# Peptides against a protein of PDB entry 4LZF: the designs that were tried, part 123

Target 1, 155 residues: chain A of PDB entry 4LZF
Amino acid sequence: GGRLVVFPNGTRKELSADGQTVKVMFFNGDVKHTMPDQRVIYYYAEAQTTHITYPDGMEVLQFPNNQTEKHFPDGRKEITFPDQTVKTLHPDGREESVLTDGTIIQLNPDGSKVIQFNTGQREIHTADFKRREYPDGTVKTVYSDGRQETQYPTG

## One batch from the design tools (peptide; made by RFdiffusion4, then SolubleMPNN)

Design b2_p23_7_s1 (from b2_p23_7, 12 letters changed)
Fold by OpenDDE base, seed 5:
Structure b2_p23_7_s1 (fold): chain B 155 residues (1-155), chain A 23 residues (1-23)
Amino acid sequence: as target 1 above (155 residues)
Amino acid sequence: GMSVEYPDTDPDEETLWRPPRPL
């Protein structure tokens, strides 16, 4: 059979008969499950948050507002917001957001921004200009001084 | 059945985790 360990502080530890599963029920209501595959499922009772850690260093967070986060061993973080936007934070400082309509927004470490619209248009934001690239090859640039320039595709 | 044990001391290895904040 299994074992139940009851500690003086009120924490309880249940060990399965095969020794592969451990359930810790903390005095504050938190619960920690250690599974046979060595993943740990921790539930924060007050925060109503689920925290899964994997032996390779991967972490998954599930918040009560339906936000989900994946923290990768390489330092990359992937956030699925309640509105289902997915944002990736890269170790080099680059950020990418994929909106539900298919639009992709990239924020670069140098401060520039690139928007790939679901229409196929692309917009580049720098300190000096905003540039819109169209599928037909037309490029429109609005400079910081207000000047506008249109470049047409060459055949 | 499940056996029950009552240790005299609290476990040093079983500590509460700190709840994370959403990014």
Scores: peptide ipSAE 0.422, ipTM 0.891, DockQ to the pose 0.568
Fold by OpenDDE base, seed 3:
Structure b2_p23_7_s1 (fold): chain B 155 residues (1-155), chain A 23 residues (1-23)
Amino acid sequence: as target 1 above (155 residues)
Amino acid sequence: GMSVEYPDTDPDEETLWRPPRPL
């Protein structure tokens, strides 16, 4: 059989018969599960947050407002907001947001911005220009000095 | 059934984690 250890401070520790699962119920209401696959599931009682840590260094957070986060070992972070927008923070400073309508917004470390619309149009923002690319191949550029150029599809 | 133990001292190996904040 398993073992139950009851400590003076109120913390309780349950050990499975096979020794592969450990459940710690802390005096403050927090609960920590150590699983056979070595992942640790920690529940913060007051914050109502679930925190999972994996042996490879990955962490998953589930917040009470329905926000979820994945913290990858390479430093990348993926946030799923309550509205189901998914934002990825890359170690190099690049950020990508995928909206529920399919629009993709990229913020680059150099300050440039790229929007891929769900219509197939693409817009690029730099310090020097704003450029709109259309599905038919037309490209319109507005430069910072106000000059405009239109490039028509080849063929 | 499970065996039950009542140590006289608190565990030094079991410490609370700090709650994270949303990004």
Scores: peptide ipSAE 0.421, ipTM 0.891, DockQ to the pose 0.589
Fold by OpenDDE base, seed 4:
Structure b2_p23_7_s1 (fold): chain B 155 residues (1-155), chain A 23 residues (1-23)
Amino acid sequence: as target 1 above (155 residues)
Amino acid sequence: GMSVEYPDTDPDEETLWRPPRPL
């Protein structure tokens, strides 16, 4: 059968009969589950946070404020905020936020910002200009010096 | 069934993890 190991400090280790599942109940209330698929589910009692680690290096965090994070093996991090906005932090420094209304906000390593509105409009922010692209092909640019330019789709 | 063991010493391999902070 299974085994229960009770340590002097109060930590308990419960091992399944097949040895594929291990549950450690720490003296501080933390709980660590090692699963047959080798993922580890760690629950921080005081912080009320769930921390899942996968053998490939993937990590999933669930915080008590309803924020969740995925830390991918490639270095990418995905944050789902309590308001359900999803922000992705890319290893190259690019950040991308997807709002609940479908708007996508991209922050690029060069400092530029791109907003893809749910209406299909796109806005590009650079050090030199702010550009608005419309679904019909119209492009309006406001340069940092205040100059404005409109490019029409045809003619 | 489950057997129960009572080691005389605390485990060295079973250490607490440090709680992460939200990004």
Scores: peptide ipSAE 0.422, ipTM 0.892, DockQ to the pose 0.598
Fold by OpenDDE base, seed 1:
Structure b2_p23_7_s1 (fold): chain B 155 residues (1-155), chain A 23 residues (1-23)
Amino acid sequence: as target 1 above (155 residues)
Amino acid sequence: GMSVEYPDTDPDEETLWRPPRPL
């Protein structure tokens, strides 16, 4: 059978009969499950947050407002916001957001930005210009000095 | 059934984790 250990401080530890699952109920209400696959599920009682750690270094956070975060071993972080926008933070400093309407926003370490609109249009922002690419091949560029250039698709 | 143990000391190996903050 399993074992229950009751400590003086109120912390309780339950060990499964096979010894593969451990449940710790801390005196503050936190709960920690160690699973057979070595995944650890920690529940923060006051914060109402679930924190899962995997042997490979992966971490998953589930917050009470429905925000979820995946912290990958390579340093990449993926945030699913309550509105279901997904933002990825890359180790090189690049950020990518995927909106629920399909729009993709990329922020680059050099400060440039690329927006792929759900309409098929694409906009590139740099220090020198903003450029809009249209599905028909038209490209409109507005330079920092106010100049505007339109390039039409070749027939 | 499950056996019950009542140690005289608190678990040094079992420490609270610090709550993370959302990004």
Scores: peptide ipSAE 0.422, ipTM 0.892, DockQ to the pose 0.603

Design b2_p23_7_s2 (from b2_p23_7, 13 letters changed)
Fold by OpenDDE base, seed 5:
Structure b2_p23_7_s2 (fold): chain B 155 residues (1-155), chain A 23 residues (1-23)
Amino acid sequence: as target 1 above (155 residues)
Amino acid sequence: GMTVEYPDEDPSAEILWRPPRPK
């Protein structure tokens, strides 16, 4: 049969007969399940948040507002916001957001920003200018001093 | 059947986790 451990602080631990599943019910309402595949499912009762940890270091967070976060062993993080925007934080400092309309926003470690619109247009933001690239090859640049320049596909 | 145990102290493995904050 299984085992039930009742700790002095009120925490209870249920161990399955085969020893493969452990359920800890904490005094504050939190619940921790250790599964046969060694993943740990922790539920924070007050925060209403689910936290799953895997043996390889992967972590998954599920928040009550429907935000989910994946923390990868290599340091990369993937955040799915309530509006379903997906933001990826890379170990090198680069950030990428994919909007629901298909727009991709990239923030680079050097401070520059690149927006790939769902229309095929691309916009580059630097300290010196904002540049819009069009599918036909036209490039429009607005410099920080207010000057504007248009480059046409013919050169 | 289920065996019930009453240890004198809580093991370190049974410490509450700190709840994370959403980014």
Scores: peptide ipSAE 0.337, ipTM 0.826, DockQ to the pose 0.548
Fold by OpenDDE base, seed 2:
Structure b2_p23_7_s2 (fold): chain B 155 residues (1-155), chain A 23 residues (1-23)
Amino acid sequence: as target 1 above (155 residues)
Amino acid sequence: GMTVEYPDEDPSAEILWRPPRPK
């Protein structure tokens, strides 16, 4: 049989008969499950947030607003926002967002920005210019000093 | 069935986690 441990502060701990599952029900309403695969599922009652930790260092967060976050062992973070946009935060500081329409937005550590539109157009933002590249090969550049330049595919 | 235990102290008190904040 299993075991139920009842502590003076109101916290309760349930241990399965095989010892592979442990459930702690804290006095504040939080719940912690330790599973046979050694993952830990922690539920924050007040925040209504689920926090899963894996033995390899992976962490998964599920927030009440439907946002989910994956924290990878290498330091990378993947955030799925309520609108289903997926944002990846890389250890080097680079950020990439994939919108539901297929648009990809990249923010680089140097402050530059690259947008790959679902139409095939691409926009590059730097300290010196904003550049739009079109599928036909046309390139339009607006420089920080206000100068504008257009390069045509056929000259 | 389950056996029930009533210890005099709570070693699990330190196991309370702090809630994370959304990024």
Scores: peptide ipSAE 0.339, ipTM 0.827, DockQ to the pose 0.561
Fold by OpenDDE base, seed 4:
Structure b2_p23_7_s2 (fold): chain B 155 residues (1-155), chain A 23 residues (1-23)
Amino acid sequence: as target 1 above (155 residues)
Amino acid sequence: GMTVEYPDEDPSAEILWRPPRPK
């Protein structure tokens, strides 16, 4: 059968008969489950946060405010905010946010910003200009010095 | 069935994890 270990400090450890499942109930209320697939589910009682670690190095965090974070083995992080915006942090420093309305906001390592609007319009922000690209091919650029330029699709 | 064990020593291998902070 299984085993229950009761430690003097109040921590309890339950081991399944096959040894594939381990449940540690810490004295502070935290709970750690080691599952047969070797993932570890740690629940922080006070913080009400769930922390899952996988053998491949992936981690999943579930916060009480409904924010979820996935930390991938490749260094990429995916954050689902309470408003359901999904932000991806790439190892190269690039950040992409997908809003619930379909808008995609990309922050590039060079500091530039690209917004792909749900309307099909695209806006590019750089140190030198702000450029709006329209679905019809029109491109409007406002430079940092206030100069404006419009490019038309017909050329 | 399940056996119950009462070790005399506190667990040293079972360490609390540090709560993470939201990004």
Scores: peptide ipSAE 0.340, ipTM 0.827, DockQ to the pose 0.594
Fold by OpenDDE base, seed 1:
Structure b2_p23_7_s2 (fold): chain B 155 residues (1-155), chain A 23 residues (1-23)
Amino acid sequence: as target 1 above (155 residues)
Amino acid sequence: GMTVEYPDEDPSAEILWRPPRPK
């Protein structure tokens, strides 16, 4: 059968009969579950945070404010904020935010910014210009020196 | 059935984790 280990400090450890599941209930209220798939589910009682670690290095954090974070083994992080905005932090420094209305904001390592609006319009920000691309093919550019250029679609 | 154990030794192998901070 299973085993229950009761330590002097109040920590308790439950081991399943098959040895595939281990539940540690710490004296401070924290709980650690080791599952058959070797993922570890740690619950921080005071912080009310759930922390899941996977054998491949993946980590998932669930915070009490409804924020969730996925930390991928390659260094990528995906954060779902309480407002349901999803922000991806890439190992190369690129950041992407997907808003609930479908707008995508991309921050590139070179400092440029790209906004893909839900209307289909796209805006590119660089050190030299801001450029707005329209679905019909029109492109408007405002250069840092104040010059403006409009490229009209053909036909 | 389940057996119950009462070790006298400190559970040094069972270490508390530190709570992470939201980004």
Scores: peptide ipSAE 0.352, ipTM 0.844, DockQ to the pose 0.591

Design b2_p23_7_s3 (from b2_p23_7, 12 letters changed)
Fold by OpenDDE base, seed 4:
Parts: structure tokens; sequence; C-alpha cells
Structure b2_p23_7_s3 (fold): chain B 155 residues (1-155), chain A 23 residues (1-23)
């Protein structure tokens, strides 16, 4: 059979018969489940947040505002915001946001920004220019000094 | 079946986690 351990401070610990599942119910209302696959599910009662840790180092956070975060072992973080925008933070400093309309916004370590619009247009922002690439191959560049340049797909 | 245990001391190993903040 299983075991129930009741501590003086009110914390309770339930152990399955096979020892593969452990449930700790803390005195403050928090709950920690250790599962057979060795993932740990921790629920913060007051914060109403779920925190899952995996043996490989991955962590998953679920916040009461519907924001979720995945922290990958390689250092990458994936944040799903309440509006369902998904932002990926890469270890190299690159950030990518995927909006619900399909738009992708990339922030690069060099400070440049790339927007892939759902229309197929692409816009590149650098310190020197903003460049718009169109599906037909047209490229329009507006430089920081106000100069404009248009490159056409065919000569 | 399940057995119930009542230790005389609180667990040192069962520590509360700190709530994380949203990024």
Amino acid sequence: as target 1 above (155 residues)
Amino acid sequence: GMTVEYPDTDPDEELLWRPPRPA
C-alpha cells in the first residue's frame, strides 16, 4: 500500500505503493507532484501558478493570466502571452515573436529587426535603413538620411 | 491499503518553492 505522512506543520506527503508517485501538500496550500517520469509538478496556491520541471532541465510555467513559458535545457525560452503571441528567446540573443495573425517579428543580436508580414511582405530594420521586400520581388529601401531606393524584380 | 505516519518533526527536505514571475 501507499503511505501518508502528516507532519506537525501541516504538510502532508502521499507516497504511492510503488514509490513512483509522490504528492506533497504543503501547509501553505502548495502542491508538489513527483511523477513516475520524474517530472515535478509544483502548484503555487497563492500565485495560482503551475511549475513543471523535467529531468532534462526543461521547465514549464503556467501563470494565472494565461501566460505560459517553456524554458528549454539549451537556454531557449518560449513565451506564450495571454494574447497568444509566442515569443522565442534564443541563447544567442535573437528573439522571435509569432503573432496570432501570422506575422513574425525577429529581433537580432545586432539590433536589426525583421518583420515577416502575413501578406508575404518582409521588412528589415537596421540602424541605416528600413527595407520592404514585396512578394513580387520589389524592394524598397528608406535610408536613415531620408534617401529612398527602389529595386525592381526584373530589369 | 495505505498507512499513515505522524513524524514528530517537520521535514527539512520538503521546502517550499519560490513562485516565479512572468517574463
Scores: peptide ipSAE 0.390, ipTM 0.862, DockQ to the pose 0.607
Fold by OpenDDE base, seed 2:
Structure b2_p23_7_s3 (fold): chain B 155 residues (1-155), chain A 23 residues (1-23)
Amino acid sequence: as target 1 above (155 residues)
Amino acid sequence: GMTVEYPDTDPDEELLWRPPRPA
């Protein structure tokens, strides 16, 4: 049989008969499940947030607004926003967002930005210019000093 | 069936986690 431990402060601890599952129900309403695969599922009652930790260092967060986050052992973070945009934060500081329409937005550590539109167009933002590349090969550049340049695919 | 235990002291090892904040 299993065991139920009831502490004076109101915290309760349930242990399965095989000892592979442990459930702690804290006095504040939080709940912690330790599973046979050694993952820990922690529920924050007030925040209504689920926090899963894995033995390899992976963490998964589920927020009440439907935002979910994966925190990888290498420091990378993957955020799925309520609108289903997926943003990846890389350890080197680079950020990449994939929108639901297929558009990809990349923010680089040097401050530059690259947008790959679902239409095939690409836009590059740097300190010196904004550049739009079109599927037909046309390239339009607007420089920081206001100068504009257009390069045509046929010259 | 499940056995029930009533310790006289609170658990030192069972600590509350701090709530995370959305990124």
Scores: peptide ipSAE 0.388, ipTM 0.860, DockQ to the pose 0.585
Fold by OpenDDE base, seed 5:
Structure b2_p23_7_s3 (fold): chain B 155 residues (1-155), chain A 23 residues (1-23)
Amino acid sequence: as target 1 above (155 residues)
Amino acid sequence: GMTVEYPDTDPDEELLWRPPRPA
């Protein structure tokens, strides 16, 4: 049969008969499940947050406001916000946000920003200018000094 | 059936995790 260990501090540990599942019920209400596949499911009672850790180093967080986060072993993070925007944080410092309407916003380590609109238009932000690229090949640039240029498609 | 054990000391290996905060 299984085993139940009751510690003086109130923490309880349940071990399955086959030894493959361990459930720890902490004195503060937290619960930790160690599963046969070695993933650990930890529930923070007060924070109402679920934290899953995998043997390869992958971590998944589920917050009570419906935000979810995936923390990859290489340092990359993928955050799904409550509004369902998905932000990816890359180890090189690059950030990418995918909005629910399909718009993609990229923040580059050099400080530049690129917005890929769902319309096919693309906007580039640098320290020197904002540039809008249109599907027909037209490019409009507004420079930091206020000057504006329009470049028309050429064959 | 289930065996129940009552150790006289608290577990060193079973520590609380620190709650994470949303990014």
Scores: peptide ipSAE 0.381, ipTM 0.854, DockQ to the pose 0.569
Fold by OpenDDE base, seed 3:
Structure b2_p23_7_s3 (fold): chain B 155 residues (1-155), chain A 23 residues (1-23)
Amino acid sequence: as target 1 above (155 residues)
Amino acid sequence: GMTVEYPDTDPDEELLWRPPRPA
C-alpha cells in the first residue's frame, strides 16, 4: 500500500504504492504533486496560482485573474491575458499579439510594426514610411517627409 | 491499507517554492 508521513511542522507527504506519485501538502497550504511523467504541479495557496514544470524545461503558470503563461525551453513566452488576447514574446525580441477580433499586431526587433486587420487590410510601419495594403491590391504609402504614393493593382 | 508514519523531525528536503508573478 501507500504511505502517509505526518511531520511535526504540519507538512504531510503521501506516497503512492507504486512510488510514481508523491503529494506534499505543506504547512502553509501549498501543494506539490510529482507525477509519473515527471511533471511537477505546484499550487501556491496564498497566491492561488498553479505552477507546472515539465522535465523538458517547459513551465505553465495559471494565475487567479485568469492570466495563463507558457514559458518554453527556447526562451519564448506565450501569455494569454484575461481578455483572451494572446501575446507571444520571441527570444529575438519580436512580439506578436493576436486580438479576439482576429487582428494581429507584430512588433519587430528593428522597430517596425505590422498590423494585420481582420478586414484583410495590412499596415506596415517603418522609420521611413507607413504603408497600407488593401484587399483589392491597392497600396498607399506615406513617407516620413510627407510624400504620398498610391500603387494600383496590376492587370 | 496505508502505512502512517510520524517522524520526530521535519523534512530536510521538502522546501517551499517561491510564488511567481504575472508578466
Scores: peptide ipSAE 0.372, ipTM 0.847, DockQ to the pose 0.589

Design b2_p23_7_s4 (from b2_p23_7, 11 letters changed)
Fold by OpenDDE base, seed 4:
Structure b2_p23_7_s4 (fold): chain B 155 residues (1-155), chain A 23 residues (1-23)
Amino acid sequence: as target 1 above (155 residues)
Amino acid sequence: GMEVEYPDTDPDAETLWRPPRPA
């Protein structure tokens, strides 16, 4: 009940009997599946990459090196690197990386950087200073002019 | 069974997508 269309250039288009699924096998080896839910699964043969697009604008990329990316309709991107670090690129320009050890690295639009270590320590980088905050409340600051300050927790 | 068609032209031919680059 299905149909197979073979084009002169070698591209083949397979339509399911119910019309809900379309499979295009391109002459270059690429494959595009249009699913009943209107999700499109495109496989780039040479790049060995899977590209899924959703009707709402969501896109999912799966690269051969095990990197995966989610591109959200609002412009946010979530990247899972091969080492399983997850990096989120926010529409406002903020970037956040969550490492497998629990460390969180935040890059802010103003250029500042915040590292939340798995030990509970936090380091803040700005144009004016680098600051290390410790779980006990101690704060050490190195200013851009070389000045250093240590603030101790109130006992 | 499946019906096979061999059109002489490509009016319904699909367009290749451009491969994305990893971020």
Scores: peptide ipSAE 0.310, ipTM 0.816, DockQ to the pose 0.562
Fold by OpenDDE base, seed 5:
Structure b2_p23_7_s4 (fold): chain B 155 residues (1-155), chain A 23 residues (1-23)
Amino acid sequence: as target 1 above (155 residues)
Amino acid sequence: GMEVEYPDTDPDAETLWRPPRPA
């Protein structure tokens, strides 16, 4: 049979008969399940948040507003916002957002910004200019001083 | 049936986790 441990503070711990599953019911309403595969599922009662930790260091967060986060062992984070935008934060400081329409926005550590539109156009933002690249090879640049130039594909 | 224990102390006493905040 199983085993129930009742702590003085009201926390209860249930151990399965096979010893593979542990369920802790904390006095504050939180619940922690340790599963046979060693993943831990923690539910924060007041925050209504689910927190899953894996043996390799992976963590998954599920918030009540439908935001979900994956925290990878290497420090990378992948955030799915309530609007279903997916943002990836890389250890090198690079950030990438994928919008629901397929647009990809990249923020680089050097401060530059790159937008890959779902139309195939690409826009590059730097301190000195905004540059639009078109699928046909045309490139239009607007410099910070107001100067504009268009580069056409060569034969 | 399930065995029930009422320890005063437990070296494996469970600790609450701190709630994470959304990014």
Scores: peptide ipSAE 0.311, ipTM 0.815, DockQ to the pose 0.492
Fold by OpenDDE base, seed 3:
Structure b2_p23_7_s4 (fold): chain B 155 residues (1-155), chain A 23 residues (1-23)
Amino acid sequence: as target 1 above (155 residues)
Amino acid sequence: GMEVEYPDTDPDAETLWRPPRPA
């Protein structure tokens, strides 16, 4: 059937009979599984963290505090925090957070921010103004110099 | 049955991975 290799340092390697699965049990308690689909599942014993690597370059991290991270081949990262907020970090520097109440917060590389509220209202923050857009079409702008402007819907 | 090997050297010994840090 399979093979078991016991190394002098205490590390053990189990090879399945079909040669499709390899399990390494390290002397420090870490465990590495190489699966038939070529994904590698590594468990860090001391950190209690699971690290999965895929052939396409995707990596998935599962931390003991229930935080999960997906590291995509294009450099994008998706973080699911313990409170279930999902934050996406884009390679261009843009960040997007989706809160559990449905609110979406977008941070742009130029420092501007867009908040899409679950009520349908939208707020845009720039260096020059803060603008609130309402579902009825009304738009209120407060400029950095204190000037205010209200635009009413057309129709 | 399963074949068991006890090499006196470790030319095929595996290397530990480094633990990642949360973002």
Scores: peptide ipSAE 0.309, ipTM 0.815, DockQ to the pose 0.551
Fold by OpenDDE base, seed 2:
Structure b2_p23_7_s4 (fold): chain B 155 residues (1-155), chain A 23 residues (1-23)
Amino acid sequence: as target 1 above (155 residues)
Amino acid sequence: GMEVEYPDTDPDAETLWRPPRPA
């Protein structure tokens, strides 16, 4: 059958009979499962956090406040917040948030910001201006120097 | 049943992981 190894510090290691599953129960309450597919499931007892690591470098974190994070091998991170907002952090520094109402907020490496509203309106923030684009084609721009411009749709 | 072993040392050198911080 399986094997149970009890270490002097209180840590225990269970090996399945087929050798495909290993469970380590640490003295502090942490638990580590090594699965047949080579993923490792680590539970932090004090933090009440689950940490899954995959052979390809993928990592998944589950926090007690219902926040979930996916850390991709290419450096991209996808965070699902408790309010179900999904934020993606890209390796180039770009950040994108998708709100539950469908609104998309993009933060660019140069500091500019783009908001795509669920109404079809879009707002662009740069160092030089704030611009609002409307579904009918109207575009309103407020420049940093206080000037305002409105472009009306052609018709 | 399971076979139980009581080694004097930890030959597998199992170490605790550091808890990650939420983003």
Scores: peptide ipSAE 0.305, ipTM 0.811, DockQ to the pose 0.542

